Peptides against a protein of PDB entry 5D63. Designs and how they scored, part 74

Target 1, 292 residues: chain A of PDB entry 5D63
Amino acid sequence: SLRRGIYHIENAGVPSAIDLKDGSSSDGTPIVGWQFTPDTINWHQLWLAEPIPNVADTFTLCNLFSGTYMDLYNGSSEAGTAVNGWQGTAFTTNPHQLWTIKKSSDGTSYKIQNYGSKTFVDLVNGDSSDGAKIAGWTGTWDEGNPHQKWYFNRMSVSSAEAQAAIARNPHIHGTYRGYILDGEYLVLPNATFTQIWKDSGLPGSKWREQIYDCDDFAIAMKAAVGKWGADSWKANGFAIFCGVMLGVNKAGDAAHAYNFTLTKDHADIVFFEPQNGGYLNDIGYDSYMAFY

## One batch from the design tools (peptide; made by RFdiffusion4, then SolubleMPNN)

Design b2_p15_1_s4 (from b2_p15_1, 10 letters changed)
Fold by OpenDDE base, seed 5:
Structure b2_p15_1_s4 (fold): chain B 292 residues (1-292), chain A 15 residues (1-15)
Amino acid sequence: as target 1 above (292 residues)
Amino acid sequence: SELLEELRRLRDEVV
């Protein structure tokens, strides 16, 4: 079954993603097919899937940018019915905004069925152009039509997945204690993470003994990412991944504070030095404390 | 699994 999380939803037939046009929060904003760039933040194309309790395989889909929800216009079962952004809530009972999401017959892609109408989210005519119509359309779960098949590229991790990534890392001290701040985390590409670092002013910040040293840099980076998240996204119920670690060197005579994020495949962590913006697999310290 | 044992060793607390 599909896990709660943030997804980039890509058509199985053409290189097009489900896009909320202009990221607008207005009711009735068209959801359309649009091109995307791998390994970047596709601002209007990220969707938080929230599972509905006691309703198998059924979700709301909240656009991260707008905070509005995928909505089948009037819940109509007519082929060609518009799919739009509309105000809503994560656990709504409105069948216009409830989507049953299950694997297609190919075992890799998903189909997105409106709970009420039983029609499917369809990239009309498989049109790969920007702004192509996405609509509710008649279909069946076993059909092979790529117009109704979607890859759900997971863009977030749960706290448990983050914990697992930390657990796999060899640079963890035997005394390690971690503190989980949130439940679900959008994982940023390094380019975005670096840009936040640049915009924070940290590249121009001077290291000063005690008054502005490693812990200040690491916490400032965490704060910058948090602020970026709050300023960038209207949806709630998730955080932006940026960890802080305290570590000790092998000799046990020096400590350091630094950041960490997750690798592209979410399987490992990579260390980030906020004093110089470097990404490292080995920062020279073993972590005895983390919060993320 | 080795991963599960490692997860047991690591103490993460919800804040």
Scores: peptide ipSAE 0.165, ipTM 0.676, DockQ to the pose 0.034
Fold by OpenDDE base, seed 4:
Structure b2_p15_1_s4 (fold): chain B 292 residues (1-292), chain A 15 residues (1-15)
Amino acid sequence: as target 1 above (292 residues)
Amino acid sequence: SELLEELRRLRDEVV
């Protein structure tokens, strides 16, 4: 079953993703096929899938950028019915915005069926061009038509997954206490994480004993990421992953505050030194506290 | 916080 999370949704047949045109929050904004760049933030192409309680395999899909929801126009079962962004809520009962998402016959891709109409999200004609029509179209769960098959590339982690990644890391102190602040986290590529760091002013900040030292840098980075999240996305119900750690060195005579994020595969953490913008697998400290 | 105070006592200097 598809888990709650943020997904980049890519067509199984051509290198095209489900895109909310111009990221517009206007009702009726077309959802279209659009090219994407792997391992980057594809701003208009991220969708928060919220599972509907007690309705098997059924979700709303909120565009992260616009805060609007994938909507089958008038809930029509007619082939070629427009799929648009439309205002909504995560747990709506509006069948125009309810999508049953299950594995296709190939076992790797998914099909996206409108709950009410029973039609499927279709990249019309498999058109790989930017702005290609995405529509509701007749289909079945078992057919192999790639126009209706989609890869769900998960771009977020749950707090539990983050916790597991931390637990796998060898640089955790025996006294470690972790504090989870949110439930679901968009994981940024390092390039974006670094850009936030640059824009925060931290690269030009001077280390000063006690008054602006490691803890200030680490907290400033987390604050910068938080602000970036708030300023960048209109959807709610998720956070941007950026952790803070306090660690002690092996000798036990020095402590440090630093950041961490997740690796691209979301399986491990990588340490980030906010004083110089470096990513490290070993920062020289074992964490006794984290919050993220 | 207690942990932060400990950090102050055992602080690292990183340039």
Scores: peptide ipSAE 0.027, ipTM 0.684, DockQ to the pose 0.176
Fold by OpenDDE base, seed 3:
Structure b2_p15_1_s4 (fold): chain B 292 residues (1-292), chain A 15 residues (1-15)
Amino acid sequence: as target 1 above (292 residues)
Amino acid sequence: SELLEELRRLRDEVV
């Protein structure tokens, strides 16, 4: 079954993603097919899938940027019915905004069925052009029509997945204590993470004994990422991944505070030095404490 | 199983 998380939803037939036009929060804003750039933040094309309790394989889809929800206009079962952004709530009972999402017959892509109408989200005619119509359309779960098949590229991790990535890292001290601050985390590309670091002013900050040393840099980076998240997205129920670690060197005579994020495949962590903006697989310390 | 054991050794708490 599909896990709760943030997804980039890409058509299985053409290089087009499900896009909320202009990221607008207005009711009735068209959801359309649009080109995307891999390994970047596709601002209007990220969707938080929230599973509905006690309803198998059924979700709301909240646009991360606008905070509005994928909505089948009037819940109509007619082929060609518009799919739009509309105000809503994560656990709504409105069948216009409830989507059953299950694997297609190919075992890799998903189909998105409206809970009420039983029609499917369809990239009309498989049109790859920017602004192409996305609509509810008749179909079945076993059909191979690529217009109704979607890859769900996971852009986030759960706290449990982050915990597992940390646990696999060789630079964790035996006395390690971790503290989980949130439940779901958007994982940023390094380029975006670095840009936040640059915009924070940290590159120009001077190390000063005790008064502005390693812990201040690490906490300032986490604060900058948190503010960036709050200022960038209107949806709730997730955080931006940026961890803080305290570590001790192998000799046991030095300690350090630093950041960490996740690799592109979300399987491992990579250390980030906020004093110079470097990414390292080995920062020279074993972590005895983290919060993220 | 090894990962599960490691997760038990690494004490993570929700705050």
Scores: peptide ipSAE 0.038, ipTM 0.561, DockQ to the pose 0.035
Fold by OpenDDE base, seed 2:
Structure b2_p15_1_s4 (fold): chain B 292 residues (1-292), chain A 15 residues (1-15)
Amino acid sequence: as target 1 above (292 residues)
Amino acid sequence: SELLEELRRLRDEVV
């Protein structure tokens, strides 16, 4: 079954993603097919899937940028019914905004069925052009039509997945204690993470004994990422991944504060030195404390 | 599992 998380949703037939046009929060904003750039933040194409309690395989889909929800216009079962962004809530009872999402017959892609109408999200005519119509359309779960098949590429991790990544890392001290601040985290590409670092002013900040040293740099980076998240996205219920660690060297005679993020595949952590913007697999310290 | 045991050792807590 599909897990709660943030997804980039790509058509199985053509290189087109589900896009909220212009990222607009206005009711009735078209959801369309649009090209995307792999390994980047596709701003209008990220969707938070929230599972509905006690309704099997059924979700709301919140656009991360606009904070609005995928909505089948008037809940109509007619083929060609518009799919739009519309105001809503994560646990709505409005069947126009409830989507049953299950594996297609190919076992890799998903189909997205409106809970009420039983029609499927369809890239009309498999049109790969920017702005192509996405609509509700008749179909069945076992059909092979790629117009109605979608890959759900996970762009976030749960706190448990982040914890697992930390657990796999060899640079964790035996006394380690971690503290989880949020439940779901958007994982940024390094390029975006670095840009936030640059924009924070940290590259020009001077290390000063005690008054502005390693912990200040690490916390400033965390704060910068938090602020970027708040300023960039209108959806709630997730955070931007940026961890803080305290570590001790092998000799046990020096400590350091630093950041960490997740690798592209979300399986491992990578250390980030906020004093110079470097990414390292080994920062020279074993973490005895983290919060993320 | 080995991973589950490791997670217990790390003792991450939700704040």
Scores: peptide ipSAE 0.158, ipTM 0.718, DockQ to the pose 0.035

Design b2_p15_2_s1 (from b2_p15_2, 9 letters changed)
Fold by OpenDDE base, seed 5:
Structure b2_p15_2_s1 (fold): chain B 292 residues (1-292), chain A 15 residues (1-15)
Amino acid sequence: as target 1 above (292 residues)
Amino acid sequence: SAELRELRRERLASL
């Protein structure tokens, strides 16, 4: 079953993703096919899938950018019915915004069925052009039509997954304590993470003994990421991944505060030095505390 | 150890 999380949803037939046009929060904004760039934030193409309790394989899909929800216009079962962004809530009972998402017959892609109409999200004619129509269309779960098959690329991690990634890292002290602040985290590509760092002013910040030292840098980075998240996305129910660690060196006579994020595959952490913007697999310290 | 967690800021690394 599909896990709660943030997904980039790509058509199985053509290199097109489900895109909320212009990221607009207006009711009735078209959801369209649009090109995407790997390893970047595809701003209008990220969807938070929230599972509906006690309704098997059924979700709302909230656009991260707009905070609106995937909506089948009037819940119509007619082929070609528009799929739009529309205001809603994560646990709505509105069948126009409830989507049953299960594996397709190929075992890799998913199909997205409207709960009410039983029609499927369809990239009309498999059109790969930017702005191509996405609509509800008749279909079956076992049909192989790539117009209705979608790859769900997970762009987030749960707190448990983050915890597991940390636990796998060799630079964790035996006394390590982790403090989880949120439940689901959008994982940024390094380029975006670095840009936030740059925009924070930290590259120009001067290290000053005690008054603005390693902990201040690390916390400032965390704060910058938090603010970036709040300013960038209208959806709720997730955070942006950026951790803070305190570590001790091998000799046990020095400590450091630093950041960390997750690798692209979400399996490991990478350390980030907020004083210079560097990414390191080994920062020279073993973490005895983290919050993220 | 708990003692290690109590390192003062003056012992924190700088670059």
Scores: peptide ipSAE 0.037, ipTM 0.702, DockQ to the pose 0.137
Fold by OpenDDE base, seed 4:
Structure b2_p15_2_s1 (fold): chain B 292 residues (1-292), chain A 15 residues (1-15)
Amino acid sequence: as target 1 above (292 residues)
Amino acid sequence: SAELRELRRERLASL
């Protein structure tokens, strides 16, 4: 079953993703097929899937950028019915905004069925052009039509997944205590993470003994990422992944504060040195405390 | 221990 999370939703037939046109928060904004750039933030193409309690495989889909929800216009079962962004809530009872999402017959892609109409999200004619129509369309779960099959590329991790990634890292001290601050985390590409670091002013910040040292750099980075998240996205219910660690060296005579993020595959952590913007697999310290 | 962690925090250093 599909887990709660943030997804980039890509058509199984052509290199097109489900896009909220212009990221507009206006009711009735078209959801369309649009090209995407791999390994980047596709700003208008990220969707938070929130599972509906006690309704099997059923979700709302909130556009991360606009904070609006995928909505089948008037809940119509007619083929070609527009799918739009519309204001809503994560746990709505409005069947226009409830989507049953299950594996397709190929076992890899998903189909997205409107809960009320029982029609499926369809990239009309498999059109790969930017702005191609996405509509509700008749179909069945077992059909192989790629117009109605979608890959859900997970762009976030749960706190449990993050915890597991940390636990697998060899640079964790035996006295480690982790503190989880949120439940779901958008994982940024390194390029975006670095840009936030640059924009924070940290590259120009001078290290000063005690008054602005390693902990200040690490906390400033965390704060910068938090602010970036708040300023960039209108949806709620998730955070941007950026951890802070305190570590001790192998000799036990020096300690350091630094950041960390997740690798592209979300399986491992990578350390980030906020004093120089470097990414390291080994920062030279074993973490005894983290919060993220 | 909490004590060890506090001692480590007091020794936070830069690169």
Scores: peptide ipSAE 0.035, ipTM 0.681, DockQ to the pose 0.177
Fold by OpenDDE base, seed 3:
Structure b2_p15_2_s1 (fold): chain B 292 residues (1-292), chain A 15 residues (1-15)
Amino acid sequence: as target 1 above (292 residues)
Amino acid sequence: SAELRELRRERLASL
């Protein structure tokens, strides 16, 4: 079953993603096929899938940027019915905004069926051009038509997944205590993470004994990421991944505060030094406390 | 120990 999370949704046939045109929050904004750049933030192409309680394999899809929801116009079962962004709520009962998402016959891609109409999200004619029509279209679950098959590239992690990644890291102290602050986290590419760091002013900040030392740098970075998230996205129900750790060195005579994020595959953590913007697999400390 | 952790916090250092 598809897990709650943020997804980049890519067509199985052509290099096109489900895109909310111009990221507009206006009701009726077209959802279209659009090119994307791997390993970057595709701003208008991220969707928060929220599972509906007690309705198997059924979700709302909230555009992360606009905060609006994928909506089949008038819930029509006619082939070619527009799929648009529209205001909504995560747990709506409106069948225009309820999508049953299950594996296709190929076992890798998904099909997206409107709960009410039973039609499928279709990249019309498999058109790979920017702005190509996405519509509801007749189909079946077992049909192999790539126009209706979608890869769900997970762009977020749950708190449990983050916890598991931390637990696998060799630089965790035996006395480690972790504190989870949120439930779902958008994981940023390092380039974006670094840009936030640069924009925060931390690169020009001077270390000062006690008054602005390692803990201040680490907390300032987390605050900067939090603000970036709030300023960048209109959807709710997720956070931006940026952790803070306290660690002790092997000799036990020095301690440090630093940040961490997740690797591209979300399986491991990488340490981030907010005093110089460096990414390290080994920061020279074993963490005895983290919050994220 | 909790005491050890507190000592570590007092010793927070920078690069």
Scores: peptide ipSAE 0.034, ipTM 0.679, DockQ to the pose 0.169
Fold by OpenDDE base, seed 1:
Structure b2_p15_2_s1 (fold): chain B 292 residues (1-292), chain A 15 residues (1-15)
Amino acid sequence: as target 1 above (292 residues)
Amino acid sequence: SAELRELRRERLASL
């Protein structure tokens, strides 16, 4: 079954993703096919899938940028019915905004069925052009039509997955205590993470003994990422991944504060030094405390 | 220990 999370949803037939046009929060904004750039933030193409309790394989899909929800216009079962962004809530009972998402017959892609109409999200004619129509269309779960098959690329991690990634890292001290602040985290590509760091002013900040030292840099980076998240996305129910660690060296006579994020495959952590913007697999310290 | 962690905090340093 599909897990709660943030997904980039790509057509199985052509290099097109499900895109909320212009990221607009207006009711009735078209959802369309649009090109994307791998390993970047595709701003209008991220969707938070929220599972509906006690309804098998059924979700709402909230556009991360606009905070609006995928909506089948009037819940119509007619082929060619528009799929739009519309105001809603994560746990709505409105069948226009409820989507059953299960594996297709190929075992790798998913199909997206409207709960009420039983029609499927369809990239009309498999059109790969920007702005191509996405509509509700008749279909079945076992059909091989790539117009109705979608890859769900997970762009987030749960707190449990983050915890597991930390636990696998060899640079964790035996006295380690971790504190989880949120439930689901959008994982940024390094280029975006670095840009936030640059925009924060930290590259020009002066280290000063005690008054603005390693802990201040690390916390400032965490704050910058938090603000970036709040300013960039209208959806709720997730955070941006950026951790703070306190570590001690092998000799036990020096300590450091630093940041960390997750690798591209979300399986491991990578350390980030906020004093110089560097990414390291080994920062020279073993973490005894983290919050993220 | 909690005491050890407090001592470590006092040793926070730059690069």
Scores: peptide ipSAE 0.033, ipTM 0.680, DockQ to the pose 0.173

Design b2_p15_2_s2 (from b2_p15_2, 10 letters changed)
Fold by OpenDDE base, seed 5:
Structure b2_p15_2_s2 (fold): chain B 292 residues (1-292), chain A 15 residues (1-15)
Amino acid sequence: as target 1 above (292 residues)
Amino acid sequence: SQLLRELRRQKLAEL
């Protein structure tokens, strides 16, 4: 079954993603096919899938940018019915905004069926152009039509997945204690993470003994990411991944505070030095504490 | 141990 999380939803037939046009929060904003750039934040193309309790394989899909929900216009079962962004709530009972999401017959892609109408989200004619119509369309679960098949590229991790990634890292001290702050985390590309770092003013910040040293840099980075998240996204129920670690060196005579994020495949962590903006697989310290 | 953590915090403060 599809896990709760943030997804980039890509058509199985053409290089097009499900896009909320202009990221607008207005009711009735068209959801369209649009090109995307790998390894970047596709701002209008991220969807939080929230599973509905006691309704098998059924979700709401909240656009991260707008905070609005994928909505089948009037819940109509007519082929060609518009799919739009519309105001809603994560656990709505409105069948216009409830989507059953299950694997297609190919075992890799998903189909997105409206709970009420039983029609499927369809990239009309498989049109790869920007702004191509996405609509509800008749179909079946076993059909091979790529217009109705979607790859769900997971863009987030659960706290458990983050914890597992940390546990796999060789630079964790035996006394390590981790503190989980949230349940689901959007994982940023390094380029975005670096840009937040740059915009924070940290590159120009002066190290000063105790008054503004390693812990201040690391916490300032965490705060900058948090603020960026709040300022960038209207959806709730997730955080932006940025960890803080305290570590001790092998000799046991020095300690350091630093950041960390997840690798592209979400399987590992990479250390980030907020004093210089560097990414390192080995920062020279073993972590005895983290919060993220 | 708590002591070890405190020592580490002290070392952190020394940097």
Scores: peptide ipSAE 0.033, ipTM 0.660, DockQ to the pose 0.187; fails the geometry check
Fold by OpenDDE base, seed 3:
Order: sequence, then C-alpha cells, then structure tokens
Structure b2_p15_2_s2 (fold): chain B 292 residues (1-292), chain A 15 residues (1-15)
Amino acid sequence: as target 1 above (292 residues)
Amino acid sequence: SQLLRELRRQKLAEL
C-alpha cells in the first residue's frame, strides 16, 4: 500500500508530472501535465498523500505549494472531466477529493481512481507538452494504458525512516538519544539546503568563544530551514528535514554541535557543518544526542 | 545534555 508522504507524480509513458498550474490556490485551478527537472524542487508538482482512516488505499492529495486538493470536477464519471485544485481538508468526506491509489498491472506504477466516480486520472492522449490536459477517464485496474499509470517518487521520509537511517550510521555514540519533532519530512536536495544556508547569513558569521560557537551555528541553520519551510509552502502536516546533533570525538577531549540531512536515496544521513557549509560522511564526532 | 555539561566542567574543547 502507498504510504503517507510527499510525492512527485510522474507519468509512466512520457516525461511529464502532475502539475498545479502556476501553483494557484484558486478553486478550479487546472491540474495539468508539465515537464520537470530531476533532483530539484518542482514547486508546483509536489503532493502530500494523506491516507483516509478505515478506507482501504484511499487518500486525499494536497498540493504542497498551494495547500489545495486534487478535485474531480462535480465528481462526474464522464470521460474528460476536469481535474482541478480546490479547497479542502485532509480527512474530507467529499468523494470529489478522495482517490483510491493502488499498483497498476505492471507492479511498479500506480493508478489513481476517484473514489466516487470510479474513473481514473488520465494524461489525455499521453500529451507530453506543458499544460496538457489531465482528466477523469473511464478505465479498469488491469488495463495497461500508460495515460493512466503514474510513478510515485517519494520526496519525504517518515520519522521512523529517519530514525532507521540514523541507526545505520557508524558515527553514533552508545549513549545516543534521539528526539523526533515531527512525523513526515520533506528531504531537500543539497543544492537547496546549501542555498538556505547561504541566505541565512551563516557564511559570514564569526565563531566566538561560547557567545556564538558550534551550537549557535547548528541551531541557526535549523531555524533557517524551518523559516524557509513556513515561507515556501501552504500545506500543513509535514516539516523540512534538518537535524541537529551533539557529538564527542573518539579521544573524548572535544565536543561539537552540527547538522545533518538525508542522502538522495533516504537510506543514510550526511553530516553538515554549518560553520563552513560542508557535507561530510565523517565529521569526526560520534553523536550522543539528536533532534529533528 | 548531561554529557555536554560534564564535558564543559572538565574544560573540554567545544568547537
């Protein structure tokens, strides 16, 4: 079953993603096919899938940027019915905004069926052009039509997945205690993470004994990421991944505070030094405490 | 943390 999370949803037939046109929060904003750039934030093309309790394989899809929801216009079962962004709530009972999402017959892609109409989200004619129509269309779960097959590229991790990634890292002290602050985390590309660091003013900040040392840098970075998240996205129910660690060196004669994020595959952590903006697999310390 | 406080009391280096 599809897990709760943030997804980039890509057509199985052509290099097109499900895009909320202009990221607009207006009711009735078209959802369209649009090109995307791999390994970047595709701002209008991220969707938070929220599972509906006690309804198997059924979700709402909230556009991360606009905070509006994928909506089948009037819940119509007619082929060619518009799919739009519309105001809603994560746990709505409105069948226009409820989507059953299950694996297609190929076992890799998903199909997206409207709960009420039983029609499927369709990239009309498999059109790869920017602004191509996405509509509800008749279909079945076993059909091989690539117009109705979608790859769900996971862009977030759960707190449990983050915890597991930390636990696999060799630079964790035996006394380690982790504190989880949120449930789901958007994982940023390093380029975006670095840009937030640059924009924070930290590159120009001077280390000063006790008054502005390692812990101040690490906390300032986390605060900058938190602010960036709040200022960038209208959807709720997720955070931006940026951890803080406290560590001690192997000799036991030095301590340090630093940041960390997740690798592209979300399987491992990478350390980030907020004093110089460097990414390291080994920062020279073993973590005894983290919060993220 | 308790460990960090102990390190400080021992005048260990904090970077």
Scores: peptide ipSAE 0.035, ipTM 0.676, DockQ to the pose 0.192
Fold by OpenDDE base, seed 1:
Structure b2_p15_2_s2 (fold): chain B 292 residues (1-292), chain A 15 residues (1-15)
Amino acid sequence: as target 1 above (292 residues)
Amino acid sequence: SQLLRELRRQKLAEL
């Protein structure tokens, strides 16, 4: 079953993703096929899938950028019915905004069925052009039509997954305590993470004993990421992954505060030094505390 | 170490 999370949703037939046109929050904004760039933030193409309690395999899909929801226009079962962004809530009862998402017959891709109409999200004619129509269309779960098959590339991690990634890292102290602040985290590409760091002013910040030292840098980075998240996305119910760690060196005579994020495959953590913007697999300290 | 305790105290106070 599909897990709660943030997804980049890519067509199985052509290199096109589900895109909310211009990221607009206006009701009735077209959802269209659009090109994407791998390993980047595709701003209008990220969707938070929120599972509906007690309704099997059924979700709302909230566009991260606009904060609006995928909506089948008038809930119509007619082939070619527009799929748009529309105001809504995560746990709505409106069947126009409820989507049953299950594996297709190929076992890798998913199909997206409107809960009410039982029609499927369709990239019309498999058109790979930017702005290609996405519509509700008749279909079945077992059909092999790639116009209705979608890869769900997970762009986020749960707090449990983040915790597991930390737990398998060799640079964790025996006294480690982790504090989880949120439930789901968008994981940024390093390029985006670095850009936030640059824009924060930290590259030009002066280290000063006690008054602005390692902990201040680490907290400032986390604050910068938090603000970036708030300023960039209108959807709620997720955070941007940026951890703070406190560590001690092997000799036990020095301590440091630093950041960390997740690797591209979300399986491991990588340390980030906010004083120089470096990514390291070994920062020279074993973490005894983290919050993220 | 004193440094370890100090950093720990600082972060715990911020939580």
Scores: peptide ipSAE 0.025, ipTM 0.686, DockQ to the pose 0.234
Fold by OpenDDE base, seed 4:
Structure b2_p15_2_s2 (fold): chain B 292 residues (1-292), chain A 15 residues (1-15)
Amino acid sequence: as target 1 above (292 residues)
Amino acid sequence: SQLLRELRRQKLAEL
């Protein structure tokens, strides 16, 4: 079953993703096929899938950028019915915005069926061009038509997954206490994480004894990421992953505060030094406390 | 702890 999370949704047949045109929050904004760049933030192509309680395999899909929801126009079962962004809520009962998402017959891709109409999200003609029509179309769960098959590339982690990644890291102190602040986290590529760091002013910040030292740098980075999240996305119900750690060295005679994020595969953490913008697998400290 | 804060300060001062 598809988990709650943020997904980049890519066509199984051509290198095209489900895109909310121009990221517009206007009702009726077309959802279209559009090219994407791997390992980057595809701003208009991220969707928060919220599972509907007690309705098997059924979700709303909120565009992260616009805060609007994937909507089958008038809930029509007619082939070629427009799929648009439309205002909504995560737990709506509007069948125009309810999508049953299950594995296709190939076992790797998904099909996206409108709950009400029972039609499927279709990249019309498998058109790989930017702005290609995405529509509701007749289909079945078992057919192999790649126009209706989608890879769900998960771009977020749950708090539990983040916790597990931390637990796998060898640089955790025996006294470690972790504090989870949110439930679901968009994981940024390092390039974006670094850009936020640059834009925060931290690269030009001067280390000063106690008044602006490691903890200030680490907290400033987290605050910068939080602000970036708030300023960048209109959807709610998720956070941007950026952790703060306090650590002690092996000798027990030094401590440090630093940041961390997740690796590309979301399986591990990588340490980030906010004083110099460096990423490290070993920062020289074992964490006794984290919050993220 | 206060000690840990002091340790942080010392470590960074040595860098």
Scores: peptide ipSAE 0.032, ipTM 0.700, DockQ to the pose 0.143

